# Designs tried in a protein design run: peptides against a protein of PDB entry 6JX3. Part 12

Target 1, 85 residues: chain A of PDB entry 6JX3
Amino acid sequence: AEFRLRPEISVAQTDYGMVLLDGRSGEYWQLNDTAALIVQRLLDGHSPADVAQFLTSEYEVERTDAERDIAALVTSLKENGMALP

## One batch from the design tools (peptide; made by RFdiffusion4, then SolubleMPNN)

Design b2_p25_7_s3
Fold by OpenDDE base, seed 3:
Structure b2_p25_7_s3 (fold): chain B 85 residues (1-85), chain A 25 residues (1-25)
Amino acid sequence: as target 1 above (85 residues)
Amino acid sequence: KKPYVKPAIDRLDAQGRVVERRVAP
C-alpha cells in the first residue's frame, strides 16, 4: 500500500510551496507546507505512521490528529486523481 | 515544537487564484 502519484502528475517546487500539475487535465494544485511535507515523506517511502511520528516530534499536534490529517490528505489526493488508489 | 497547520491543497486557475479547496486547514 505504497503512496504513489499518478503518471500524468508532475511535481514542481515553487517559492509558495509544492505544486502538482495534471498533464492531462491541466489542473494545477498547490500544497501548503504541511501537505508538502507529508507528501514528500510518503513519496520517500515513509509510512503514514512514520509521518505521524515525525509530525508529533516537530509540531504541536497530537498523534491521533496527525494520523487523521494524513489520512484525509491521502484520500483527497486519490479522489482528486493525483495519487494512485 | 513548531505551531501546527493542518495540511491543505488548493486548486488554482490560470491566474493563480484559488478556485477549489479539497483539504482545508
Scores: peptide ipSAE 0.689, ipTM 0.913, DockQ to the pose 0.794
Fold by OpenDDE base, seed 4:
Structure b2_p25_7_s3 (fold): chain B 85 residues (1-85), chain A 25 residues (1-25)
Amino acid sequence: as target 1 above (85 residues)
Amino acid sequence: KKPYVKPAIDRLDAQGRVVERRVAP
């Protein structure tokens, strides 16, 4: 299924990067640039494979490493209650 | 190509300090 944030999660752009706020718990999470880029592309409807291809094209990272990092981030966001299962 | 930094998410407290890191470079 498509990657989606939970409805209680709001996104803010700050001078220090992308922030996710849980409106119910009050938890406040800051994403680094790579994480923000991945999340934004996934929210735009790109697949993890698409994102991995993008990362390998733009950054000094191998495809397998990019795919693993994307998967780890997605899992973390779901476990943190920020992304829908 | 640009240098690659692994994705990271940090939980911040009310003062903006990192109190938890779930994914780190």
Scores: peptide ipSAE 0.699, ipTM 0.918, DockQ to the pose 0.795
Fold by OpenDDE base, seed 1:
Structure b2_p25_7_s3 (fold): chain B 85 residues (1-85), chain A 25 residues (1-25)
Amino acid sequence: as target 1 above (85 residues)
Amino acid sequence: KKPYVKPAIDRLDAQGRVVERRVAP
């Protein structure tokens, strides 16, 4: 299953980072740089495993930690109504 | 390799204040 944002979600790049706006509720969510990187790669079609490999190759993080962080982020985005289940 | 910061998402109000955090570093 591919990672996708819900149709009512808009993406904006601001001076403070990536922002996701729910056009129906008006909720406004700011992603830090790591979260934005993960989301962007997932939207580009990379799997969570691909993203974990990328993170471990570029950053001082262990594979297991990267995988858990990615999973937690994806879960939160789905639970917040930003990403499709 | 670059320093790693955990992913975080914060809900902001109209004034830009953090009113909820679902994923925190």
Scores: peptide ipSAE 0.688, ipTM 0.913, DockQ to the pose 0.790
Fold by OpenDDE base, seed 5:
Structure b2_p25_7_s3 (fold): chain B 85 residues (1-85), chain A 25 residues (1-25)
Amino acid sequence: as target 1 above (85 residues)
Amino acid sequence: KKPYVKPAIDRLDAQGRVVERRVAP
């Protein structure tokens, strides 16, 4: 299904990368460049498979590894209250 | 192709210090 951030999550671009802020709890999360790239493409409507293809075309990573990393990131974002189920 | 770094998410405290890594490379 569609990847979406929870309504209370705001996105900010900083000199140090993408930051997610939970407007209710006040918690901040800093995403590294790879995580930010994945999140941005998912929010733009690309599927995890699309993102994996993109990663393997641009970076020194195997398809299976990219798929696992994307899945782990998405799961973490959902479990930590940043993304909708 | 560019070097690949695994995705990571760090929780920051109010001062911007990393206090927890929820996704690690």
Scores: peptide ipSAE 0.687, ipTM 0.912, DockQ to the pose 0.801

Design b2_p25_7_s4
Fold by OpenDDE base, seed 5:
Structure b2_p25_7_s4 (fold): chain B 85 residues (1-85), chain A 25 residues (1-25)
Amino acid sequence: as target 1 above (85 residues)
Amino acid sequence: KKPYVRPSISRLDANGNVVARREAP
């Protein structure tokens, strides 16, 4: 299934990183570099498995940990109303 | 390979201040 942001969500690049803004509620969240990287790759059409492979190739992280962190982030983005279910 | 930092998201107020943080949520 494709990862998509909700239509009311805008993406902004700031000096402090990626920010996701809900244009309806006014709430917004700042993503750290790792979260931003994951979101960017998912939005580009990469699967969570692709992203996990990328993380383990570039960073000192085990596959299991990468998969867990990706899944947790996606869940949080959905629960916080930023990503479509 | 580069050091790994777990993903995190931080809710900001209207002034850009962190009001809640979820690290590796």
Scores: peptide ipSAE 0.672, ipTM 0.898, DockQ to the pose 0.876
Fold by OpenDDE base, seed 4:
Structure b2_p25_7_s4 (fold): chain B 85 residues (1-85), chain A 25 residues (1-25)
Amino acid sequence: as target 1 above (85 residues)
Amino acid sequence: KKPYVRPSISRLDANGNVVARREAP
């Protein structure tokens, strides 16, 4: 399934990285560099497997760890109302 | 290859201060 942000979520780039703003609740969420990278690639249409491959190619992380972290992030974004289920 | 930092998200208050953090959420 396609990864998408909820329509009320806007993305801002700041000096401290990517920030997601919920236009309805007013909540702000700041993503660290890794989280931002994952979100950006998912939004660009890459699969979690693609993102995992990218992470393992660029960073010192094992494939299984990358996959776990991607899945955990996606789950959190959905649970916090930022990404569509 | 670069050092790997696990993904994290941090909720900010109205002043932009971190009030909650989820690492490898």
Scores: peptide ipSAE 0.671, ipTM 0.898, DockQ to the pose 0.851
Fold by OpenDDE base, seed 2:
Structure b2_p25_7_s4 (fold): chain B 85 residues (1-85), chain A 25 residues (1-25)
Amino acid sequence: as target 1 above (85 residues)
Amino acid sequence: KKPYVRPSISRLDANGNVVARREAP
């Protein structure tokens, strides 16, 4: 399924990277560079497989590790109410 | 290729301080 943020989530770019704001709870979540990169590519319409390929091409990471980390991040964003199921 | 850092998310308080962290969450 398409990766999407929940409607109440706003994206802000700060000096320290991407921040997601939950307009209902008021919670701020800071993404590190890798997380921000993954989220940005997913929001641009790339599949997790696309993102994994991108990561393995650009970074010193194995495909299996990239896939695991992408899946973990997506799960976390959904569980924390930032991304739609 | 660039060094790889696992993805992480950190919940911030009103002052921007980290109050919770999820690494490769």
Scores: peptide ipSAE 0.672, ipTM 0.899, DockQ to the pose 0.849
Fold by OpenDDE base, seed 3:
Structure b2_p25_7_s4 (fold): chain B 85 residues (1-85), chain A 25 residues (1-25)
Amino acid sequence: as target 1 above (85 residues)
Amino acid sequence: KKPYVRPSISRLDANGNVVARREAP
C-alpha cells in the first residue's frame, strides 16, 4: 500500500533532522537520520522493498534487519497519528 | 558501507525537548 502522511502533518527540516508536526494538536516528532531517509524515500514513491535494497547497498545492515526496521517505523508513524493507515 | 543506525523517533515538547523516544519503533 502507498505510504502517505496524514493531511494535518507537515514536514520541517531542522539542524537536527526531519520533524513531523501535527497542525491540529501541535504535537511533533523528530526523526533520526535513518528514519528521515526511510520516510523521504517512501514519500518519493519507493516501496519498502526498494528502501530495504537501498539500505543494504549503502549501510552495514542485513536485508532482514532493514525490512524489519522499515516496517517498525511505518507502524510507529501510523500509531502515532503521523501516517495514514 | 556506512555504519547503520536503527531508525528512531522522538516526541518533542513545545520547547523542543524530548519527552518520549522510540527506537526502531
Scores: peptide ipSAE 0.673, ipTM 0.899, DockQ to the pose 0.867

## One batch from the design tools (peptide; made by RFdiffusion4, then SolubleMPNN)

Design b2_p27_2_s1
Fold by OpenDDE base, seed 1:
Structure b2_p27_2_s1 (fold): chain B 85 residues (1-85), chain A 27 residues (1-27)
Amino acid sequence: as target 1 above (85 residues)
Amino acid sequence: APPSLPRAVSAARVAEFRRAPITRLGS
C-alpha cells in the first residue's frame, strides 16, 4: 500500500522545513528535517523498507530502529489527519 | 532526484528526529 497524504493536505517548503497544511481545517504542521526526508521518499514511491535502508546509510541508526521510527512517523501523520490510512 | 542527507549525521540528530518529528504550528 502506498503512502499518501490526504487530498486536503498541501505541502509547502519553507526556510523552517516542510509544512503540511490542511486546506479544510486550517491546521498546519512542521516536519523536522529527517521526517521531511522520510515523507518525501515515501511520496516518491519508496517503500518503508527502502527508506529504512537509506537511513541506515546516512545516520547512526540500526535498521530495526529506522524501521520503527518510520512506522511511528507514519502512524503519527495518519492520526493527526495528514496521511490517508 | 530524491532528497538526501549528509552522511555525517550524529546520534544527536537521530534524537532530534525522535523528539519532534512533527510539530503543530496552529490553525
Scores: peptide ipSAE 0.407, ipTM 0.769, DockQ to the pose 0.468
Fold by OpenDDE base, seed 2:
Structure b2_p27_2_s1 (fold): chain B 85 residues (1-85), chain A 27 residues (1-27)
Amino acid sequence: as target 1 above (85 residues)
Amino acid sequence: APPSLPRAVSAARVAEFRRAPITRLGS
């Protein structure tokens, strides 16, 4: 499954990091640095497995934990109306 | 023994991510 943002969501790069804005509701969300990194890589076409491998090389995390972190983030983005199901 | 500095920094970055990967700022 391809990770994609909903059409009404726009991405803004701010001094504080990546922000996702819902153009319809006006609601906006800040992503922390790691979340932004994950989203950027997913949007670039990397699979969750690719991103998990990347995270294990960059951070002191086990592969299983990286996979769970990515899955949790993706779920949150979908549930909060930012990513397509 | 305490963790090395690089290990501690890496662990802190992971902890930061898990605390608040997304934060609703408003509408």
Scores: peptide ipSAE 0.398, ipTM 0.774, DockQ to the pose 0.511
Fold by OpenDDE base, seed 4:
Structure b2_p27_2_s1 (fold): chain B 85 residues (1-85), chain A 27 residues (1-27)
Amino acid sequence: as target 1 above (85 residues)
Amino acid sequence: APPSLPRAVSAARVAEFRRAPITRLGS
């Protein structure tokens, strides 16, 4: 399934990291460095499986843990109104 | 081309990610 941000969400790169802004509500969220990396790769068209493989090559994490971390982040982004279901 | 990170990212960095992957700053 395709990962996409909701159309009202804007992405900003700031001195504090990636920020997502909801243009309708005004709510905005900061992503930590790893979350930003995951989101960037997903938005670039990489699958969660691609991202999991990438993370295992860059971090001391097992593939299964990387997959869980990505799934948890994607779920949070959807539940908090940033990503489309 | 995706960004590359040093391979030597420790378990502590993983823990940091998991503690606060997203933080609501305001509205």
Scores: peptide ipSAE 0.392, ipTM 0.769, DockQ to the pose 0.508
Fold by OpenDDE base, seed 5:
Structure b2_p27_2_s1 (fold): chain B 85 residues (1-85), chain A 27 residues (1-27)
Amino acid sequence: as target 1 above (85 residues)
Amino acid sequence: APPSLPRAVSAARVAEFRRAPITRLGS
């Protein structure tokens, strides 16, 4: 499945990192640096498996842990109304 | 293939990610 943000979500790059704004509710969320990296890669068309491989090459993290971290982030983004299901 | 971060920096970034990957700032 293709990872996509909901159409009402705006992306802003700030001095504190990536911020997502929900134009409908007015809620806004900050992504930390690693979360932003994951989201950017997914939006660029990389699969979660691609991103997990990338993370294991960049960080001292095991493949299984990277996969869990990505899955948890994607779930959170969907549950909080930022990403399409 | 991208290079890996130094070990200490890498560990800190992994921990930082897991502590708060997303944070609701307000409404």
Scores: peptide ipSAE 0.387, ipTM 0.772, DockQ to the pose 0.704

Design b2_p27_4_s3
Fold by OpenDDE base, seed 3:
Order: C-alpha cells, then sequence, then structure tokens
Structure b2_p27_4_s3 (fold): chain B 85 residues (1-85), chain A 27 residues (1-27)
C-alpha cells in the first residue's frame, strides 16, 4: 500500500529538521534527518524497496537493515497518528 | 568514483527512538 500522511497532518521544514503537526490534536513531532529523507521519498511515490536501495547506495548500511529500519519507521508513524494505515 | 558512503545518517537511523520525537502540543 502507498505511504500517505493523515489529512490533518501538516509538514514544516525547520532549522532543526522536518516537523509534523497534527492540526486536530495540536501534537507535533520532529523527524531526525534520516527519517525525514525516508518520509520525503515515500511521499514522492518511491516504494520502501526503492528507498532501501537508495539508502544502501548513499549511506553505509546493509540492505536488510535498511529495509527493517524503513518498515519500523513507517509503523511508528502510523502508530503515532501521522500516517494512514 | 563516487565519494564514500557516510555513516552518520546510518547512526541516526539506527536510533529509532530518535527517528520521531514528540515536541509538544500547540494550544
Amino acid sequence: as target 1 above (85 residues)
Amino acid sequence: AAPPRPASAVASMRDLSQAIRRLGRLP
């Protein structure tokens, strides 16, 4: 399934990184640089597999680790109410 | 040849507790 933010979530770029704001609850979250990169690429329509390939080409990480980390991040974003299930 | 792959982003990603961080709630 495609990765998509919940409609109430707004994205802002700050000097400290990407911030996600829930317009209904008022909760806001900061992504670290790697998480922000993953989210940006997913939102641009790249698959998790595409992103894993990108990470292994750009950074010192094994493919299996990249895949696992992406899956874990997506799960976290869904569980914390930022991404649609 | 392409520059070496940096490790800093990997270190950041490995700490999933820091991947997303709640900053607070706006009024």
Scores: peptide ipSAE 0.218, ipTM 0.664, DockQ to the pose 0.738
Fold by OpenDDE base, seed 4:
Structure b2_p27_4_s3 (fold): chain B 85 residues (1-85), chain A 27 residues (1-27)
Amino acid sequence: as target 1 above (85 residues)
Amino acid sequence: AAPPRPASAVASMRDLSQAIRRLGRLP
């Protein structure tokens, strides 16, 4: 399924990195640079598999590790109310 | 031969607990 943020979530770039703001609850979250890169590519329409391939081609990371990291991040974003299920 | 891949950003920030961090709540 396509990765999408919930409609109430706004994205901002700050000096500290990417920030996600829930416009209804007011909760806001910071992403580290790796998470921001993954989210940006997912939002651009790349699948998790595409992003895993990208990470393994651009950085010294094993495919299995990249896949698990992406899956864990997506799960966290959904569980924390930032991404649609 | 292709040049070696850069150091992994994923590996350098491997702790998934740092991937997302709640900063707070706006009023």
Scores: peptide ipSAE 0.245, ipTM 0.663, DockQ to the pose 0.613
Fold by OpenDDE base, seed 5:
Structure b2_p27_4_s3 (fold): chain B 85 residues (1-85), chain A 27 residues (1-27)
Amino acid sequence: as target 1 above (85 residues)
Amino acid sequence: AAPPRPASAVASMRDLSQAIRRLGRLP
């Protein structure tokens, strides 16, 4: 289904990049700029396929690589307790 | 709708192997 952050996760834009904060545990993570770009578009309602198309049109990356990268990122966000399954 | 173009070039920084980094825990 749609990509969603867990309800306890807050997003902050900082001078160091996008930060995700768990409001219950207090744990927080920094996303690198490419990951932040992907997450922002997913949260805006774009599908992983939409984001892959965007990446290949704007950056030097093959479609298959973009798809794998996005899938890996989403999996990581879920496994680290930031995104809903 | 298509996503908008990024405000800055991040292509040279693309490295999803280090996409997330745990920074710590706030009190």
Scores: peptide ipSAE 0.249, ipTM 0.687, DockQ to the pose 0.397
Fold by OpenDDE base, seed 2:
Structure b2_p27_4_s3 (fold): chain B 85 residues (1-85), chain A 27 residues (1-27)
Amino acid sequence: as target 1 above (85 residues)
Amino acid sequence: AAPPRPASAVASMRDLSQAIRRLGRLP
């Protein structure tokens, strides 16, 4: 399924990196650079598999590890109310 | 020879508590 942020979540770029902001609660989260990269690519329409392939080509990571990390991040974003189920 | 792939992004990705960190609430 397509990765999407919840409608109340917006992306903000700050001097310290990518931030996700809940427009209703005012809560906001900082993403580290790798998480930001993953989220951006997912939002651009790349599948988790696409992103995993990208990570293995660009960084010192095995495919299986990349896949698990992406899955964990996506799960976390959903559980923290940032991404749609 | 091609340079080795960076490990820094992988290292940051390993720590999911750092990957997404709640900073607070806007007033």
Scores: peptide ipSAE 0.208, ipTM 0.664, DockQ to the pose 0.699

Design b2_p27_6_s3
Fold by OpenDDE base, seed 5:
Structure b2_p27_6_s3 (fold): chain B 85 residues (1-85), chain A 27 residues (1-27)
Amino acid sequence: as target 1 above (85 residues)
Amino acid sequence: APRRPYDRARAGAAGLRRITDDSIRLP
């Protein structure tokens, strides 16, 4: 399944990090370094498997943990109205 | 290059935080 943001969500880079802005509600959310990395790669068209491989190569994290963290973040983005189901 | 430390406490859903206030000082 392709990861996509909802049409009303915009991505911005700030001095404090990556931000997702809901143009309809005005709410915005900040991503920390690893979450931003995951979202950026998914939006670039990388698969969750690609992202997991990248995380394990760049960070001291095991493959299974990386996969769970990616899935949990994607779920949160969907549940909080930023990503399409 | 060496792999970076990975913060489990701030991973997954914890990597996303809704912003409701800021500490910016304005005149």
Scores: peptide ipSAE 0.640, ipTM 0.873, DockQ to the pose 0.578
Fold by OpenDDE base, seed 2:
Structure b2_p27_6_s3 (fold): chain B 85 residues (1-85), chain A 27 residues (1-27)
Amino acid sequence: as target 1 above (85 residues)
Amino acid sequence: APRRPYDRARAGAAGLRRITDDSIRLP
């Protein structure tokens, strides 16, 4: 399934990293460097498998761990109201 | 090129952090 942010979510690049702002609730969330890279690639249309390959090539992480981390982040983004189901 | 360090403690769901008054740190 295509990864998409909810329409009320705005993306901002700050000196402290990527931030997601919910225009309805007023909540905002910070993504660390690796989480931001994952979200950016997913939004660009890459699959979770594509992103896992990217992570294992760029970072000291194994494929199974990368896949688990991507899935956990996506789940969190959906559960906290930033990404569409 | 060598691969970059990967912060396991801040991976997955921990890569997303809600900003609250309680989470604010003074530099």
Scores: peptide ipSAE 0.639, ipTM 0.872, DockQ to the pose 0.516
Fold by OpenDDE base, seed 3:
Structure b2_p27_6_s3 (fold): chain B 85 residues (1-85), chain A 27 residues (1-27)
Amino acid sequence: as target 1 above (85 residues)
Amino acid sequence: APRRPYDRARAGAAGLRRITDDSIRLP
């Protein structure tokens, strides 16, 4: 229900974009522009439905595609150890 | 007012990339 990062993950804004750093392993990951927007809004407490509405309003993307993309990104963040299940 | 282009090839899981040696690219 609540999207949260794992406690060992830190967020940084860099010239390359938004970066997530694992403080235990030292590994880090880059989010592109749309992924960063999704993550930022989820962390701010917006629901996936809120984010989908935002994406369809701001970008040339259909609602179904936006919903699928949000779900796929969230799944990836969880599977790769950045977000809590 | 006009909506922005949306890159399907970089959407979803493709929006997240693990950074390794020589993997950093400019947006």
Scores: peptide ipSAE 0.636, ipTM 0.871, DockQ to the pose 0.549
Fold by OpenDDE base, seed 1:
Structure b2_p27_6_s3 (fold): chain B 85 residues (1-85), chain A 27 residues (1-27)
Amino acid sequence: as target 1 above (85 residues)
Amino acid sequence: APRRPYDRARAGAAGLRRITDDSIRLP
């Protein structure tokens, strides 16, 4: 399914990197550089498979590891209330 | 161009961190 943020989540670019803000709770989360790239590409409509291919082409990471990392990040975003299930 | 180093320890779920008043760090 399409990766989407929950409606209460806002995205901001800050001096400390990409941040996701929950407008209801006031909690906010930082994404590091690779996580931000993954989220941005997913939000642009790329599939996890597309993103894995991108990561392996840009970074010294194997396909299996890239796939696992994408899945783990997506799971975390969902579990912590930032992404829709 | 050569592929960039990939930080395994900060990949996956570790790429997402809840920010507190003392936890802000550069990515």
Scores: peptide ipSAE 0.640, ipTM 0.873, DockQ to the pose 0.559

Design b2_p27_7_s2
Fold by OpenDDE base, seed 3:
Structure b2_p27_7_s2 (fold): chain B 85 residues (1-85), chain A 27 residues (1-27)
Amino acid sequence: as target 1 above (85 residues)
Amino acid sequence: SLEALLAAARAAAPARRLDAPRLRRRP
C-alpha cells in the first residue's frame, strides 16, 4: 500500500526541520532529521523496503533496526492522524 | 501557501515532536 498523508496535512520546511500541520485541528509536529528523511522518501514513492536499504547503505544502522525505525514512525504517523491507514 | 507560512511560524516553538533515532553517516 502507498504511504500517503491525510488531505488536511500540510508539510512545511523550516530551519528547525520538517513540520506537519493539521489544517483542521491546528495540531502540528516537528520531525527530526531521520524522521524527515524517511517521510520524504516515502512521499517520493519509495517503499519501506527501499527506505530500509537506503538507510543501511548511507548510515551506520543494521537492516533490522532500520526496518523497525521505519515501521515505528509510520505507525506513529497513522496513530497521530497524519497518515492515511 | 498560507498553510506553509502558518506552519513555519508555529515551528519556532512546536508543541509536539515526532522523532526517529538519529543515525550516523557511513564514512
Scores: peptide ipSAE 0.547, ipTM 0.855, DockQ to the pose 0.622
Fold by OpenDDE base, seed 1:
Structure b2_p27_7_s2 (fold): chain B 85 residues (1-85), chain A 27 residues (1-27)
Amino acid sequence: as target 1 above (85 residues)
Amino acid sequence: SLEALLAAARAAAPARRLDAPRLRRRP
């Protein structure tokens, strides 16, 4: 399934990095540069596999590690109510 | 309002973080 944010979630760029804001609760989460990059690419329609390929090409990371990091982030985004299941 | 919340988020460090491991660019 395509990665999507929940309807109540907004994206903001801040001096501290990307922030995901729940417009209902006021809860929000700061993403570091790596997390923000992954989320941006996923929202642009790239699959986790596409993102892993991108990360391994641009950064000093092994494919398996990139895949694990992406999967962990996506899981966290879903569990914390930012992304649709 | 949503706009007020976004403005507040832009101006302050969030209490919650959702990080991925930092990566270094290939030379």
Scores: peptide ipSAE 0.547, ipTM 0.856, DockQ to the pose 0.886
Fold by OpenDDE base, seed 5:
Structure b2_p27_7_s2 (fold): chain B 85 residues (1-85), chain A 27 residues (1-27)
Amino acid sequence: as target 1 above (85 residues)
Amino acid sequence: SLEALLAAARAAAPARRLDAPRLRRRP
């Protein structure tokens, strides 16, 4: 399945980093650098497996930890109404 | 509006955060 944001969610780059904005509720969430990197890669069409491979190649992180971090972030994005299930 | 949200986001850091563990680049 392809990772997608909900239609009401917009991405903005701010002085504080990447922000996801809910145009209906007026709520928004700041992403740190790692979260933003993962989201960007997913939105570009990379699979979670692709992203994990990328993270382990570029950063000091083990594959299992990268996979867990990605899965946790995706779950949070879905649960907080930012990503489609 | 989206414009208002963008303006607010530029002016102040949002209270809500969605963070992933910080990573160090490999040398």
Scores: peptide ipSAE 0.547, ipTM 0.857, DockQ to the pose 0.927
Fold by OpenDDE base, seed 4:
Structure b2_p27_7_s2 (fold): chain B 85 residues (1-85), chain A 27 residues (1-27)
Amino acid sequence: as target 1 above (85 residues)
Amino acid sequence: SLEALLAAARAAAPARRLDAPRLRRRP
């Protein structure tokens, strides 16, 4: 399924980096650079496989590690109520 | 408003973090 944020979640850039904000509760999470990059590409319609290919091409990371990192992040985003299941 | 919440988020460090492992760019 396509990665999507929940409707109440907004993306903002701050002095601390990318932030995901729940517009209803006011809760928000700071993403580091790697997480932000993954989220941006997923929101642009790239599959996790596409993102893994991108990461291994641009960064010093093995394919298996990139795939694991993406999967873990997506899981966390869903579990923390930021992404749709 | 949502705008006010975004402004507050920009003005203060978030309490929660969601990180992925840091990566180094290839040369």
Scores: peptide ipSAE 0.546, ipTM 0.855, DockQ to the pose 0.848

